# Ledger of designs, part 69: peptides against a protein of PDB entry 3HUF

Target 1, 320 residues: chain A of PDB entry 3HUF
Amino acid sequence: MWIIEAEGDILKGKSRILFPGTYIVGRNVSDDSSHIQVISKSISKRHARFTILTPSEKDYFTGGPCEFEVKDLDTKFGTKVNEKVVGQNGDSYKEKDLKIQLGKCPFTINAYWRSMCIQFDNPEMLSQWASNLNLLGIPTGLRDSDATTHFVMNRQAGSSITVGTMYAFLKKTVIIDDSYLQYLSTVKESVIEDASLMPDALECFKNIIKNNDQFPSSPEDCINSLEGFSCAMLNTSSESHHLLELLGLRISTFMSLGDIDKELISKTDFVVLNNAVYDSEKISFPEGIFCLTIEQLWKIIIERNSRELISKEIERLKYA

## One batch from the design tools (peptide; made by RFdiffusion4, then SolubleMPNN)

Design b2_p15_1_s3 (from b2_p15_1, 4 letters changed)
Fold by OpenDDE base, seed 5:
Structure b2_p15_1_s3 (fold): chain B 320 residues (1-320), chain A 15 residues (1-15)
Amino acid sequence: as target 1 above (320 residues)
Amino acid sequence: MEEEILKENEEEKKE
């Protein structure tokens, strides 16, 4: 999201979130959803137009800012952004930091991009919330992204957490739920005067983790917890692969259960399967190797004695 | 609205 602040009390000492939309900026406007009052005698009554675009799909993957357009409204002394005069037709900016000078005002408006990028685990929830979040200047998507700051957990009562949720937790993404999204939808008016009124996602996250026994106390408890073990995985999910890497596993990939030969078994402590293959092929599992799902593996990993539990299962099958 | 703003700012240039 874009946040503006200014020196010299020209913004009344307040920070403001700028959501996607158009703002008239000047001395003689009242702060609302489409106006930014700037208190200076050195600026025009209505001096500039700021236009913030909705996030693009690219912004979701890069964590880049929504496009920020500045237009001078043909003022006597013009408008500058980063010491450059704004052109007559306006200029668009993708820099994360903008110093906006209105006319001869000795104080600048500082615009900065606060990165917030929300990944959804569930496409239905994305479909429900994407429009509203995009109108807040928040990029949204389903795919894993290095720019992801927040992850929306699917609340299915009584279900195991998804691989996406597990991975989001281990990569230290802030896990949020629908309650946080609901709260975000209500703050649009209140944050006009004070950007600090934005809800703290970390509090939501802490509450989620505290109230769900499927999470360990910290990601650090699980990261590299299986260092020294080797697994084989069906080449079906990149997210599953990344999850297993974060556990410190050496990973071999195979395309089918038929590819699990004696050589692979000799190098592998256990095989990780997706739920569909595990359920359909239980009878056809190779002899002498421990097969489990990621969800079954997760249940072991969250235990304090995870390494001992896995070792016992591996040993049990070597002697069977 | 934009035309009105432009006129206002043109008047301020003449002062």
Scores: peptide ipSAE 0.404, ipTM 0.931, DockQ to the pose 0.907
Fold by OpenDDE base, seed 1:
Structure b2_p15_1_s3 (fold): chain B 320 residues (1-320), chain A 15 residues (1-15)
Amino acid sequence: as target 1 above (320 residues)
Amino acid sequence: MEEEILKENEEEKKE
């Protein structure tokens, strides 16, 4: 989201979130959803137009800002952005930091991009919320992204957390739920006056973790917790691979259970399978190898003695 | 609305 602040009390000492939309900026406007009052004698009554575009799909993957357009409204002293005069037809900016000078005002409006990218674990929830979140200037998507800051957990009553949720947690992504999204949808008016009124996702996250025994106390408890162990996995999902890497596992990949030869078994402590393969092929598992699902692995990892538990299971199957 | 603003600012330039 774009946030504006200014020196010299020209924004009344307040920070404001700018959502996608158009704003008339000037001395003689009233602060609302489409106007930004700037208190300076050196600016025109209605000086500039700011237009913030909705996020692009690319912005979800890059964490880049919504495009910020500035147009000078043919003022006597013009408008500058980053010390450059805005062109007669307006200019568009993709920089994360903008110093906007209106006329001869000695103080600048500082616009900065606060990165917020929300990944959804569920396509139905994405479909429901994407439009509203995009109107907040929040990029949204389903795929993992290095720009992801927040992850919407799919709440299915009585189900295990998904691999996506596990991975998001280990990546230290802020896990949120539908209650947080609902809260975000209501904040549009209150944040005009104070950007600090933006709901803290960390409180939502803390509540989710506290109330769900499927989460460890911290990501740090799980990161590299299985260092020194080796696994083989079916080459199915990038998220599963990245999850296992964050656990500190050495990973070998295979395409089918038939590719699990004696050499692979000799180098591998256990095999990680997806639920479908695990359930269908239980009878066909190679002898002397411990096979488990990611969900079964997660149940072990969340325990304080995860290394001992895995070691015992590996030993039990090697000597059976 | 934009046309009115442009006109207002053109008048301020003449003062």
Scores: peptide ipSAE 0.409, ipTM 0.932, DockQ to the pose 0.888
Fold by OpenDDE base, seed 3:
Structure b2_p15_1_s3 (fold): chain B 320 residues (1-320), chain A 15 residues (1-15)
Amino acid sequence: as target 1 above (320 residues)
Amino acid sequence: MEEEILKENEEEKKE
């Protein structure tokens, strides 16, 4: 989201979030959803137009800002952005930091991009929330992205957390829920006057982790916890692979259970399977190898003695 | 609205 602040009390000492939309900026406007009052004698009554575009799909993957357009409204002294005069037809900016000078005002409006990019685990939830979040200047998507800052956990009471949720946690993404999204949707008016009124996602995250025994206390408790072990997995999801990498595992990939030969077994401590394959092919598991699901692995890795537990299961099957 | 603003700012340029 774009946040503006200014020196010299020209914004009345307040910070403001600029959501996607158009704003008339000047001395003789009243602060609302489409106007930004700037208190200076050195600016025109209506000096500039700011236009914030909705996030693009590319912004979801890059973590780039919503496009910021500035147009000078043909003022006597013009408008500058980053010390460059705004062109007569307006200019567009993708920089994360903008210093906006209105006319001869000695104080600048500082616009900065606060990165917020929300990944959804569930396509139905994305479909429900994407439009509203995009109108807040928040990129949204389903696919894994290095730009993601937040991850929406689906609250299914009594279900195991998904691989996506596990990976989001280990990646140190802030896990949020639908209650946080609902709260975000209500703040649009309140944050006009004070950007600090934006709801704290970290508080939501802390509450989720505290109230769910499927999470360790921190990602650091699990990251590299299985360093030195080797696993084999089906070439399935990228998230599953990345999750196992974050555990510190050496990973071998195979295309089918039939590809699990004696050589692979000799080099592998255990095989990680998805639930569908695990349930369908339990009878066909190779002898002498420990096979488990990611969810079963997760239950082990959240324990304090995860390495001992894994070692014990590996040994149990070697001597069976 | 934009045209009105442009006129207002043109007048301010003449002062």
Scores: peptide ipSAE 0.410, ipTM 0.932, DockQ to the pose 0.893
Fold by OpenDDE base, seed 2:
Structure b2_p15_1_s3 (fold): chain B 320 residues (1-320), chain A 15 residues (1-15)
Amino acid sequence: as target 1 above (320 residues)
Amino acid sequence: MEEEILKENEEEKKE
C-alpha cells in the first residue's frame, strides 16, 4: 500500500494510506477519500492530482508498487517528484519512494510503498476477496511468489491443513484467515486519518497458531529437522517438493510406483505419496520401504522427537 | 471541476 508522510507538519503530523483512486491535493481542500489537505501558504488552493492505479498481476510476482501518477494542475510554481519537474500531462512512477514537492513549499510529501502481497490457497477464496483487496492496493494470486507476504488459510472445520499452508508456514509467510480479511474490509475509512490503524496480521497469525495443534511452535522447529534422511516422491507438485527441501531432505523423484527399483530403495529412507496414490495402491507398495503421505509426514515433523519417530518406522519395516 | 481548478490557478499566476 502507498503511505504518505510529510515534514514540517504540512500533513498535520499524520501518516495517511492512499488506496487506488484519485486525490486532489492542495491548501484549500478538506481531507476525505478524494482530497488531501496540505497546510502551506506556498502551495495553490488545489495544486496537484494524485492517481493510484489498482495492482497489476505482475505486481503480485515482483512486489512492486501500484502505479502512482502525479499531475500538476497548472500551478504558478509547478510540482516536482524526486527533484524532477512533473510534465504538463502528468508523469507515472513505479519507484517505491517518492519525494513530492508542491510549488515553493520547503517541506516535501514523502510517499513510500509498504509491500503486502496476499496468496490464496484456493481459487474460490481468491474470487471472493480479490476485488476488495485490489481496491486496497493489495496484489493477490494463487501461485507461490517470492513477493508473497501473507497466505490465506482455508478454515474447514476438522480438516487437516493443506500442503500450501504447511509450506507457507515453513517459508515464514504470515498465515491469515478470512477473519483478518473481513477486518481489512472495514478499516478503509478509518485509515484515511491514521495509517497506524491498519490491523496487525501478526496478531491474527499468532492466534491461528495458538488455537490449532496442527502447527509447531515455530518454523525453526521443523526447518532442516530431517537433515540426513533421504526420500523419494511422486512428481506431483512443486510446493510438495519445496516443503520437503525445507525439511532438509535429499529428494529423488519418480513418475509411477513401478519406477521404484531396488537401487532407489537402497538410497531412500522413505517414500512420500499423494493421498490418491496412497489410498488406491496400498496393496502394491514396494517391499522393504516406508511409504507415507505428506499429511502423515507433517504429523511426525511437528513432534519434538520427529527424527526418532521416523527412525523407528524405518527400522520396523527393515526387520519385518 | 478540472476546468475550474485551472482557471483558479491561472488567476493566481496573474497576482
Scores: peptide ipSAE 0.401, ipTM 0.931, DockQ to the pose 0.918

Design b2_p15_1_s4 (from b2_p15_1 with E6K E7K E14L)
Fold by OpenDDE base, seed 3:
Structure b2_p15_1_s4 (fold): chain B 320 residues (1-320), chain A 15 residues (1-15)
Amino acid sequence: as target 1 above (320 residues)
Amino acid sequence: EEEEIKKENEEEKLE
């Protein structure tokens, strides 16, 4: 989201979130959803127009800002952004930091991009929330992205956490729920006066982790916890691969269970399967190798003695 | 609105 602050008292000492939309900026406007009052004798009554675009799909993957357009409203002394005069037709900016000078005002408006990018684990939830979140200047998507800052956990009572949730946790992404999204949707009016009134997702995250026994206390408890072990996995999902990498595993990939030969078994401590393959192929598992799902692996990983537990299971099957 | 803004800004140019 874009946040503006100003030097001196020209914004009355307040910070403000700018959501996607159009704002008239000037001395003789009243602060509302489409106006920004600036207090200076050197600023025109209506000095500039700021237009913030909704996030693009590219912004979801890059963590880039919503496009910021500035137009001077034919003022005597013009408008500058980053010491450059704004063109007659306006200019668009994708920089994360903008110093906006209105006319000869000695104080600048400082706009900065606070990165917030929300990944959804469920396409139905994305479809429900994407429009509203985009109107807050928040990029949204389903695919894994290095720009992801927040991850929406689907609360299904009594279900195991998904691989996406596990991976989001290990990546130190802030896990949120629908209650946080609801709260975000209500803040538009309150954050006009004070950007600090933006709800803290970390509080939601702390509550989710505290109240769910499927999470360890921290990602650091699990990251590299299986260093030195080797696994084989079916080449099914990039998220599953990245999850296993974050556990410190050496990973071999195979295309089918039939590709699991004696050579692969000799180099592999265990095989990781998705639930569908695990359930369908239980009878056809190669002898002498430990096969488990990611969810079964996760249940071991969250234990304090995870390395000992895995070692015992590996030994049990070598001698069976 | 743009013409009104322009007029207001022209009046301020004269001050």
Scores: peptide ipSAE 0.038, ipTM 0.722, DockQ to the pose 0.792
Fold by OpenDDE base, seed 5:
Structure b2_p15_1_s4 (fold): chain B 320 residues (1-320), chain A 15 residues (1-15)
Amino acid sequence: as target 1 above (320 residues)
Amino acid sequence: EEEEIKKENEEEKLE
């Protein structure tokens, strides 16, 4: 999201979130959803127009800012952004930091991009929330992204957490739920005067972790917890692969259960399967190797004695 | 609205 602050008292010492939309900026406007009052005698009554675009799909993957357009409203002394005069037709900016000078005002408006990218685990929830979140200047998507700051957990009662949720947790993404999204939808008016009124996602995250026994106390409890073990997995999910890497596993990939030969078994402690393959092919598992799902593995790794539990299962099958 | 803004800014140029 874009946040503006200003030097001196020209913004009354307040920070403001700018959501996608158009703002008239000037001395003789009242702060509302489409106006930014700037208090200086050196600023025109209506000095500039700021236009913030909705996030692009690219912005979700890059964590880049929503496009920020500045137009001077034919003022006597013009408008500058980053010491450059704004062109007559306006200019568009993708820099994360903008110093906006209105006319001869000695104080600048400082616009900065606060990165917030929300990944959804569930496509239905994305479809429900994407429009509203995009109107807040928040990029949204389903696919894993290095720019992801927040992850929306699916609250299906009685189900295990998904691989996406597990991975989001281990990569230290802030896990949120629909309650946080609802709260985000209500703050649009209150944050006009004070950007600090934006709800803290960390509180939501702490509550989720505290109230769900499927999470360890911290990601650090699980990261590299299986260092020194080797697994094999189906080459079907990049997210699953990254999850297993974060556990410190050495990973071999195979295309089918038929590819699990004696050589692979000799160098592999266990096989990780997706639920569909596990359920369909459990009768035909190769002898002498421990097969489990990621969800079954997760139940082990969240235990304090995870290494001992895995070792016992491996040993049990070596002697069977 | 753009015409009003232009008029206001033209008046301010005359001050």
Scores: peptide ipSAE 0.036, ipTM 0.709, DockQ to the pose 0.750
Fold by OpenDDE base, seed 1:
Structure b2_p15_1_s4 (fold): chain B 320 residues (1-320), chain A 15 residues (1-15)
Amino acid sequence: as target 1 above (320 residues)
Amino acid sequence: EEEEIKKENEEEKLE
């Protein structure tokens, strides 16, 4: 989201979130959803127009800002952005930091991009929320991205957390729920006066973790917790692979259970399978191979003695 | 609204 602040009390000492939309900026406007009052004798009554575009799909992957357009409203002294005069037709900016000078005002409006990208674990929730979140200047998507800051947890009553949720937790993404999204949808009015009134996602996250025994106390409790162990997995999902890497596992990949030869078995401590393969093939597993699902692995990892538990299970099956 | 803005800004240019 874009946030503006200014020196010299020209914004009344307040920071403001700018959502996608159009804003008339000037001395003689009233602060609302489409106007930004700037208190200076050196600016025109209506000095500039700011237009913030909705996020692009590319912005979800890059964490880039919503495009910021500035147009001077044919003022006497013009408008500058980053010390450059805005062209007569307006200019568009994708820099994360903008110094906007209105006329000869000695104080600049400082616009900065706060990165917020929300990943969804299911397409249905994305479909429900994407439009509203995009109107907040928040990129949304389904795929993992290095730009993702928040992850929407699926609340299925009585189900284990998904691999996506596990991975989001381990990569230190702020896990949020539908309650937080609902709260975000209501903030448009309150954050006009003070950008600090933006709801704290960390509080939501803390509440989710506290109320769900499927989470460890911190990602740090799990990161590299299985260092020194080796696993083999089906080449099925990138998220599963990345999750196992974050656990500190050495990972070998195979395409089918038939590719699990004696050499692979000799180098691996356990085999990670998806639920479908585990349930269908469990009768056909060779003796002495410890096979488990990611969900079963997660249940071990969240325990304080995870390394001991895994070691005991490996030994139990190796000598059976 | 754009015409009013132009008119106001033209008046400010004359001041």
Scores: peptide ipSAE 0.038, ipTM 0.718, DockQ to the pose 0.954
Fold by OpenDDE base, seed 2:
Order: sequence, then structure tokens, then C-alpha cells
Structure b2_p15_1_s4 (fold): chain B 320 residues (1-320), chain A 15 residues (1-15)
Amino acid sequence: as target 1 above (320 residues)
Amino acid sequence: EEEEIKKENEEEKLE
């Protein structure tokens, strides 16, 4: 989201969030959803127009800002952004930091981009929330992104957490739920006057972890916890592969259970299967290897003695 | 609104 601050008390010492929309900026306007009052004798009654665009799909992957347009309203001394005069038709900016000078005012408005990028675990939740979040200037998507700051887990009562949620946790993404999104939808008016009133997602995350026994106390309890072990997995999902890498596993991939030869078995401690293959092929598992689902593996990983637990399961099958 | 803005800015140019 865009946040503005100013020197010399010209914004009354307040920080303000600029959501996607249009703002008239000047000395003789009243602060509201479409106006920004700036208190200086050197600023025109109506000095500039700021326009914040909605996020693009590219912004979701890059963590780039919503486009910021500035137009001078034919003032005597013009408007400058980053020491450059704004053109007569206005100019558009994609920099994360903007220093805006209105006329001869000795104090500048500083606009800065606070990165917030929300990944969704499923398309239904994205379809429900994307429009509202985009109107807050928050990029949204389904795919993993290096720019992702927050992850919305799907809460189905009594269901295990998804692989996406497990991976989001281990990569230290802030996990949130629908309750946080609902809260975000209500704050749009209150944060106009005070940007500090933006709800803290870390509180939501702490509450999720505290109230769900499917999470360890921290990602650090699980990261590299299986260092030195080797697994084989079906080449089915990138998220599953990345999750197993974060556990410190050496990973081999295969396309079918028939590709698991004696050589692979000799180098592999266990095989990770998806639920569909595990349930359908349980009778046809290769002899002499421990097979489990990623959800079964996760239940072992969240235990403090995960290395001992996995070792006992491997040994049980070697001597059976 | 644009005509009012223009009028207000013309008054400021005279100061």
C-alpha cells in the first residue's frame, strides 16, 4: 500500500494510506476519501491530483507498487516528483519512494510503498476476496511468488492443513485466515486519518498457530530437521518438492511406482506419495521401503523427536 | 470542478 508522510507539519503530523483512487491535493480542501489537505501558504488551493491505480498481475510476482500518477493542476510554481517537474499531462511513477514538492513549499510529501502481497491456497477464496483486496492496493494470486508476504489458509473444520500451508509456514510467510480479511475490509475508512490503525497480521498468525495443534511452535523447529535423510517422491507438485527441500532432505523424483528400482531403494530412506496414489496403490508398494503421504510426514515433523520417529519407522520395515 | 480549479488558480497567479 502507498503511505504518505510530510515534513514541517504540512500533513498535521499524520501518516495516511492512499488506496487506489483519485485525490485532490491542496491548501483549500478538506481531508476525506478523495481529498488531501496540505497546510502551507506556498501551496495552491487545489494544487495537484494524485491517482493510485489498482495492482497489476505483475505486481503480485514482483512486489512492485501500484502505479502512482501525479498531475499538476496548472499552478503558478508547478509540482516536482524526485526533483523532476511534472509534465502538463501528468506523469506516472513505479518507484517505491516518491519525494513530492508542491510549488515553493520548503517541505516535501514523502510517499513510500509498504509491501503487502497475499497468496491464496484455493481459487474459491481468491475469487471471494481479490476484488476487495485490490481496492486496498494489495496484489493477490494463487501461485507461489517471492514477493508473497501473507498466505490465506483454507479453514475447513476438521481438515488437515494443505501442503501450501505447510510450505508457507516453513518459508516464514505470515499465515492469515478469512477473519483477518474480513477485518481488513472494515478498516478502509478508519486508516485515512491514521495509517497506524492498519491491523497487524502477526497477531492473526500467532492466534492461528496457538489454536491449531497442526503447527509447530516455530518454522525453525522443522527447517533442516531431516538433514541427512533421503527420500523419493512422485513428480506431482513444486510446493511438495520445495517443502521437502526445506526439511533438509535429499530428494529423488519418479513418475510411477514402477520406476522405483532396487538402486533407488538402496539410496532412499522413505518414499513420499500423494494421497490418491497412497490410497489406490497401498497393496502394490515396493518391498523393503517405507511409504507415507506428505500429511503423514508432516505429523512426524511437528514432533520434537521427529528424527527418532522417522528412524524407528525406517527400521521397522527393514526388519519386517 | 475543473473550471472552478482553473478560476482559483488564476486568482493565485495574480497575487
Scores: peptide ipSAE 0.036, ipTM 0.708, DockQ to the pose 0.894

Design b2_p15_2_s1 (from b2_p15_2, 5 letters changed)
Fold by OpenDDE base, seed 3:
Structure b2_p15_2_s1 (fold): chain B 320 residues (1-320), chain A 15 residues (1-15)
Amino acid sequence: as target 1 above (320 residues)
Amino acid sequence: SEEEEEEEKEKKELE
């Protein structure tokens, strides 16, 4: 989201979030959803127009800012952004930091991009929330992205957490739920006067982790916890692969259970399968190898003695 | 201009 603050008292000492939309900026406007009052004698009554665009699909993957357009409203002394005069037709900016000078005002408006990019685990939830979040200047998507800052966990009571949720947790992404999204949808009016009134996602995250026994206390408890072990997995999902990498596993990939030969078994401590393959092919598992699901692996890795537990299961099957 | 006189006043208030 874009946040503006200003030097001196020209913004009355307040910070403000600029959501996607159009704002008239000047001395003789009243602060509302479409106007920004700036208090200086050196600025015009109506000085500039700011236009914040909705996030693009590219912004979800890059963590780039919503496009910021500035137009001077035919003022005597013009408008500058990053010491460059704004062109007659207006200019557009994708920089994360903008110093906006209105006329000869000695104080600048500082605009900065606070990165917030929300990944969804569920396409139905994305479909429900994407439009509203985009109108807050928040990029949204389903696919894994290094730009993601937040991850929406689907609250199904009594279900195991998904691989996406596990991976998001280990990546140190802030896990949020629908309650946080609902709260975000209410803040548009309150944050006009004070950007600090933006809801803290970390509080939501702390509450989720505290109230769910499927999470360890921190990602650091699990990261590299299985260093030195080797696994094989079906080439199914990138998230599953990346999850296993974050556990410190050496990973071999195979295309089918039929590709699990004696050589692979000799080099592999255990095989990780998705639930569908695990349930359908339990009878066809190779002898002498430990096969488990990611969810079963997760139940082991959240334990304090995860390495001992894994070692014990590996040994149990070698001597069976 | 009145704007230039006001700017000079604001500059002097900041000095």
Scores: peptide ipSAE 0.024, ipTM 0.679, DockQ to the pose 0.034
Fold by OpenDDE base, seed 2:
Structure b2_p15_2_s1 (fold): chain B 320 residues (1-320), chain A 15 residues (1-15)
Amino acid sequence: as target 1 above (320 residues)
Amino acid sequence: SEEEEEEEKEKKELE
C-alpha cells in the first residue's frame, strides 16, 4: 500500500494510507476519501492530483507498487517528484519512494510503498476476496511468488492443513484467515486519518498457530529437521517438492510406482505419495520401503522427536 | 503578491 508522510507538519503530523483512487491535494481542500489537505501558504488552493491505480498481475510476482500518477493543476510554481518537474499531462511513477514538492513549499510529501502481497490456497477464496483487496492496493494470486508476504489459510472445520499452508509456514509467510480479511474490509475509512490503525497480521498468525495443534511452535523447528535422510516422491506438485527441500531431504522423483526399482530403494529411506496413489495402490507398494503421504509426514515432523520417529518406521520395515 | 510575501516569510522562518 502507499503511505504518505510529510515534513514540517504540513500533513498535521499524520501518516495516511492512499488506496487506489484519485485525490485532490491542496491548501483549501478538506481531508476525505478523495482530498488531501496540505497546510502551507506556499501551496495552491488546489495544487495537484494524485491517482493510484489498482495492482497489476505483474505486481503480485514482483512486489512492485501500484502505479502512482501525479498531475499539477496548472499552478504558478508547478509540482516536482524526485527533483523532476511534473509534465503538463502528468507523469506516472513505479518507484517505491517518491519525494513530492508542491510549488515552493520547503517541506516535501514523502510517499513510500509498503509491500503486501496475499496468496490464496484456492480459487474460490481468491474469487471472493480479490476485488476488495485490489481496491486496497493489495496484489493477490494463487501461485507461489517470492513477493508473497501473506497466505490465506482455508479454514475447513476438522480438515488437515493443505500442502500450500505447510509450505507457506516453512517459508515464513504470514498465515492469515478469512477473519483477518473481514477486518481489512472494515478499516478503509479509519486508516485515512491514521495509517497505524492498519490491523497487524502477525496477531492473526499468532492466534492461528496457538489455536491449531497442526502447527509446530516455529518454522525453525522443522527447517532441515530431516537433514541426512533421502526420499523419493511422485512428480506431481512443485509446492510438495519445495516443502521436502525445506525439510533438508535429498529428493528423487519418479513418474509411477513401477519406476521404483531396486537401485532407487537402496538409496531411499522412504517414499512420499499423494493421497490418491496412497489410497489406491496400498497393495502394490514396493517391498522393503516405507511409504507415506505428505500429511502423514507432516504429523511426524511437527513432533520434537521427528528424526527418531522416522528412523523407527524405516527400521520396522527393513526387518519385517 | 501577498502569497509571494507569505512564501518568503515561511522560507525565512525555516532558514
Scores: peptide ipSAE 0.024, ipTM 0.680, DockQ to the pose 0.034
Fold by OpenDDE base, seed 5:
Structure b2_p15_2_s1 (fold): chain B 320 residues (1-320), chain A 15 residues (1-15)
Amino acid sequence: as target 1 above (320 residues)
Amino acid sequence: SEEEEEEEKEKKELE
């Protein structure tokens, strides 16, 4: 999201979130969803127009800012952004930091990009929330992204957490739920005067983790917890692979259960399967190797004695 | 212009 602040009292000493939309900036406007009052005698009654675009699909993957357009409203002394005069037709900016000078005002409006990028685990929830979040200047998507700051957990009552949720937790993404999204949808008016009134996602996250026994106390309890073990995985998802890497596993990949030969078994402590293959092929598992799902592995990993539990299962099958 | 005189005043009030 874009946040503006200013030197001196020209913004009344307050920070403001700018959502996607158009703002008239000037001395003789009242602060609302489409106006920014700036208090200086050097500033025109209606000085500039700010236009913030909705996030692009690219912004979801890069964590880049929403495009910020500035247009001078034919003022005597013009408008500058980063010491450059704004062109007659307006200019668009993708920099994360903008110093906006209105006329000869000695104080600048400082605009900065606060990165917030929300990944959804469930396409239905994305479909429900994406429009509203995009109108807040928040990029949204389903795919894993290095720019992802928040992850929306799917609340299906009585289901295990998804691989996406597990991975989001281990990569230290802030896990949020629908309650946080609901709160975000209501903030538009309250944050006009004070950007600090934005809800703290960390509090939501803490509450989610505290109230769900499927999470360990911290990601650090699980990261590299299986260092020294080797697994084989069916080449099904990159997310599953990255999850297993974060556990410190050496990973071999195979395309079918038929590819699990004696050589692979000799180098592998256990095989990780997706739920569909695990359920359909239980009878056809290779002898002498421990096969489990990611969800079954997760249940072991969240235990304090995870290494001992896995070692016992591996040993049980070597002597069978 | 009135705007330039007000700017000079505002600059002096900030010095």
Scores: peptide ipSAE 0.024, ipTM 0.685, DockQ to the pose 0.035
Fold by OpenDDE base, seed 4:
Structure b2_p15_2_s1 (fold): chain B 320 residues (1-320), chain A 15 residues (1-15)
Amino acid sequence: as target 1 above (320 residues)
Amino acid sequence: SEEEEEEEKEKKELE
C-alpha cells in the first residue's frame, strides 16, 4: 500500500494510506476518500492530482508498488517528484519512495510503498477476495512469489494444513485468515486520516499458530531439522520441493515408483509421496524403504523428537 | 505578497 507522510505539519502530523483511486491534493480541499488537504500557504487551493492504479499481476511477483501518477493542476510553481518537475500531462512513478514537492512549499510529502502482497492457497478464496484487496492496493495471487508477505490459510476446521501453508510457515510468511481479510475491508474508511489503524497481521498470525496444534512454535523449530537425511520425491509441485529443502533434506526426484531402484534406496532414507499415489499404491511400495506423505512428514516434523522418530522408522524398515 | 511572506516563514521553520 502507498503511505504518505509529510515534513512539518502540512499533513497535520498524520500518516495516510492511499488506496487505488484519484486524489485532489491542495490547501482548500477537505480530507476524504478522494481529497488530501495539505496545509501550507505555498500550496495552491487545488494543487495536484494523485492517481494510484490497482496492482498489476507483475506487482505480485516483483513486490513493486501500484503505479503512482502525479499531475500538476496548472499551478504557478508546479509540482516536483524526486526533485524533477512533473510534466504537463502528468508523470507516472514506480519507485517505492517518492518525495513530492508542491509548489514552493519547503516541506515535502513523502510517499512510500509498504510491502504487502497476499498469496492465497486456493483459487476460490482468491476469487472471493482479490477484487477487494486490489482496491486496497494489495497485489494478490496463487503462485509462490518472493514478494509475498502474507499467506491466506483457509479456515476449514479439522482439515490438515496444506503444503502451501506448511511452506508459507517455514519461509516466514505471515499466515492470515479470512478474519484478517474482513478486518482489512472494514478499516478502509478509518485509515484515511490515520494509517496506524491498519490491523496488525502479526497478531492474527500469532493467534492462528497458538490455536492450531498443526503448527510448531516457530519456523526455526523445523528449518533444517532433518539436516543429514536424504529423501526421494515424485516430481510434484515446486512448493513441495522447496518445503523439503527448507527441512534440510537432500532431495532426489523420480518420475514413477518403478524408478525407485536399489541404488536410489541405498542413498535415500525415505520416499515422499503425494496423497493420491500413497493411497493408490501403498500395497506396491518397494520393500525396505519408508514411504510417507508430506502431511505425514509434517506431523513428524512438528514433534520435538522429529529426528528420532524418523530415524526409528528408517531403521525399522531397513532391517526388516 | 502574503504568500511570499508565508513561504519565507515556512522556510525559516525548516532552518
Scores: peptide ipSAE 0.026, ipTM 0.686, DockQ to the pose 0.034

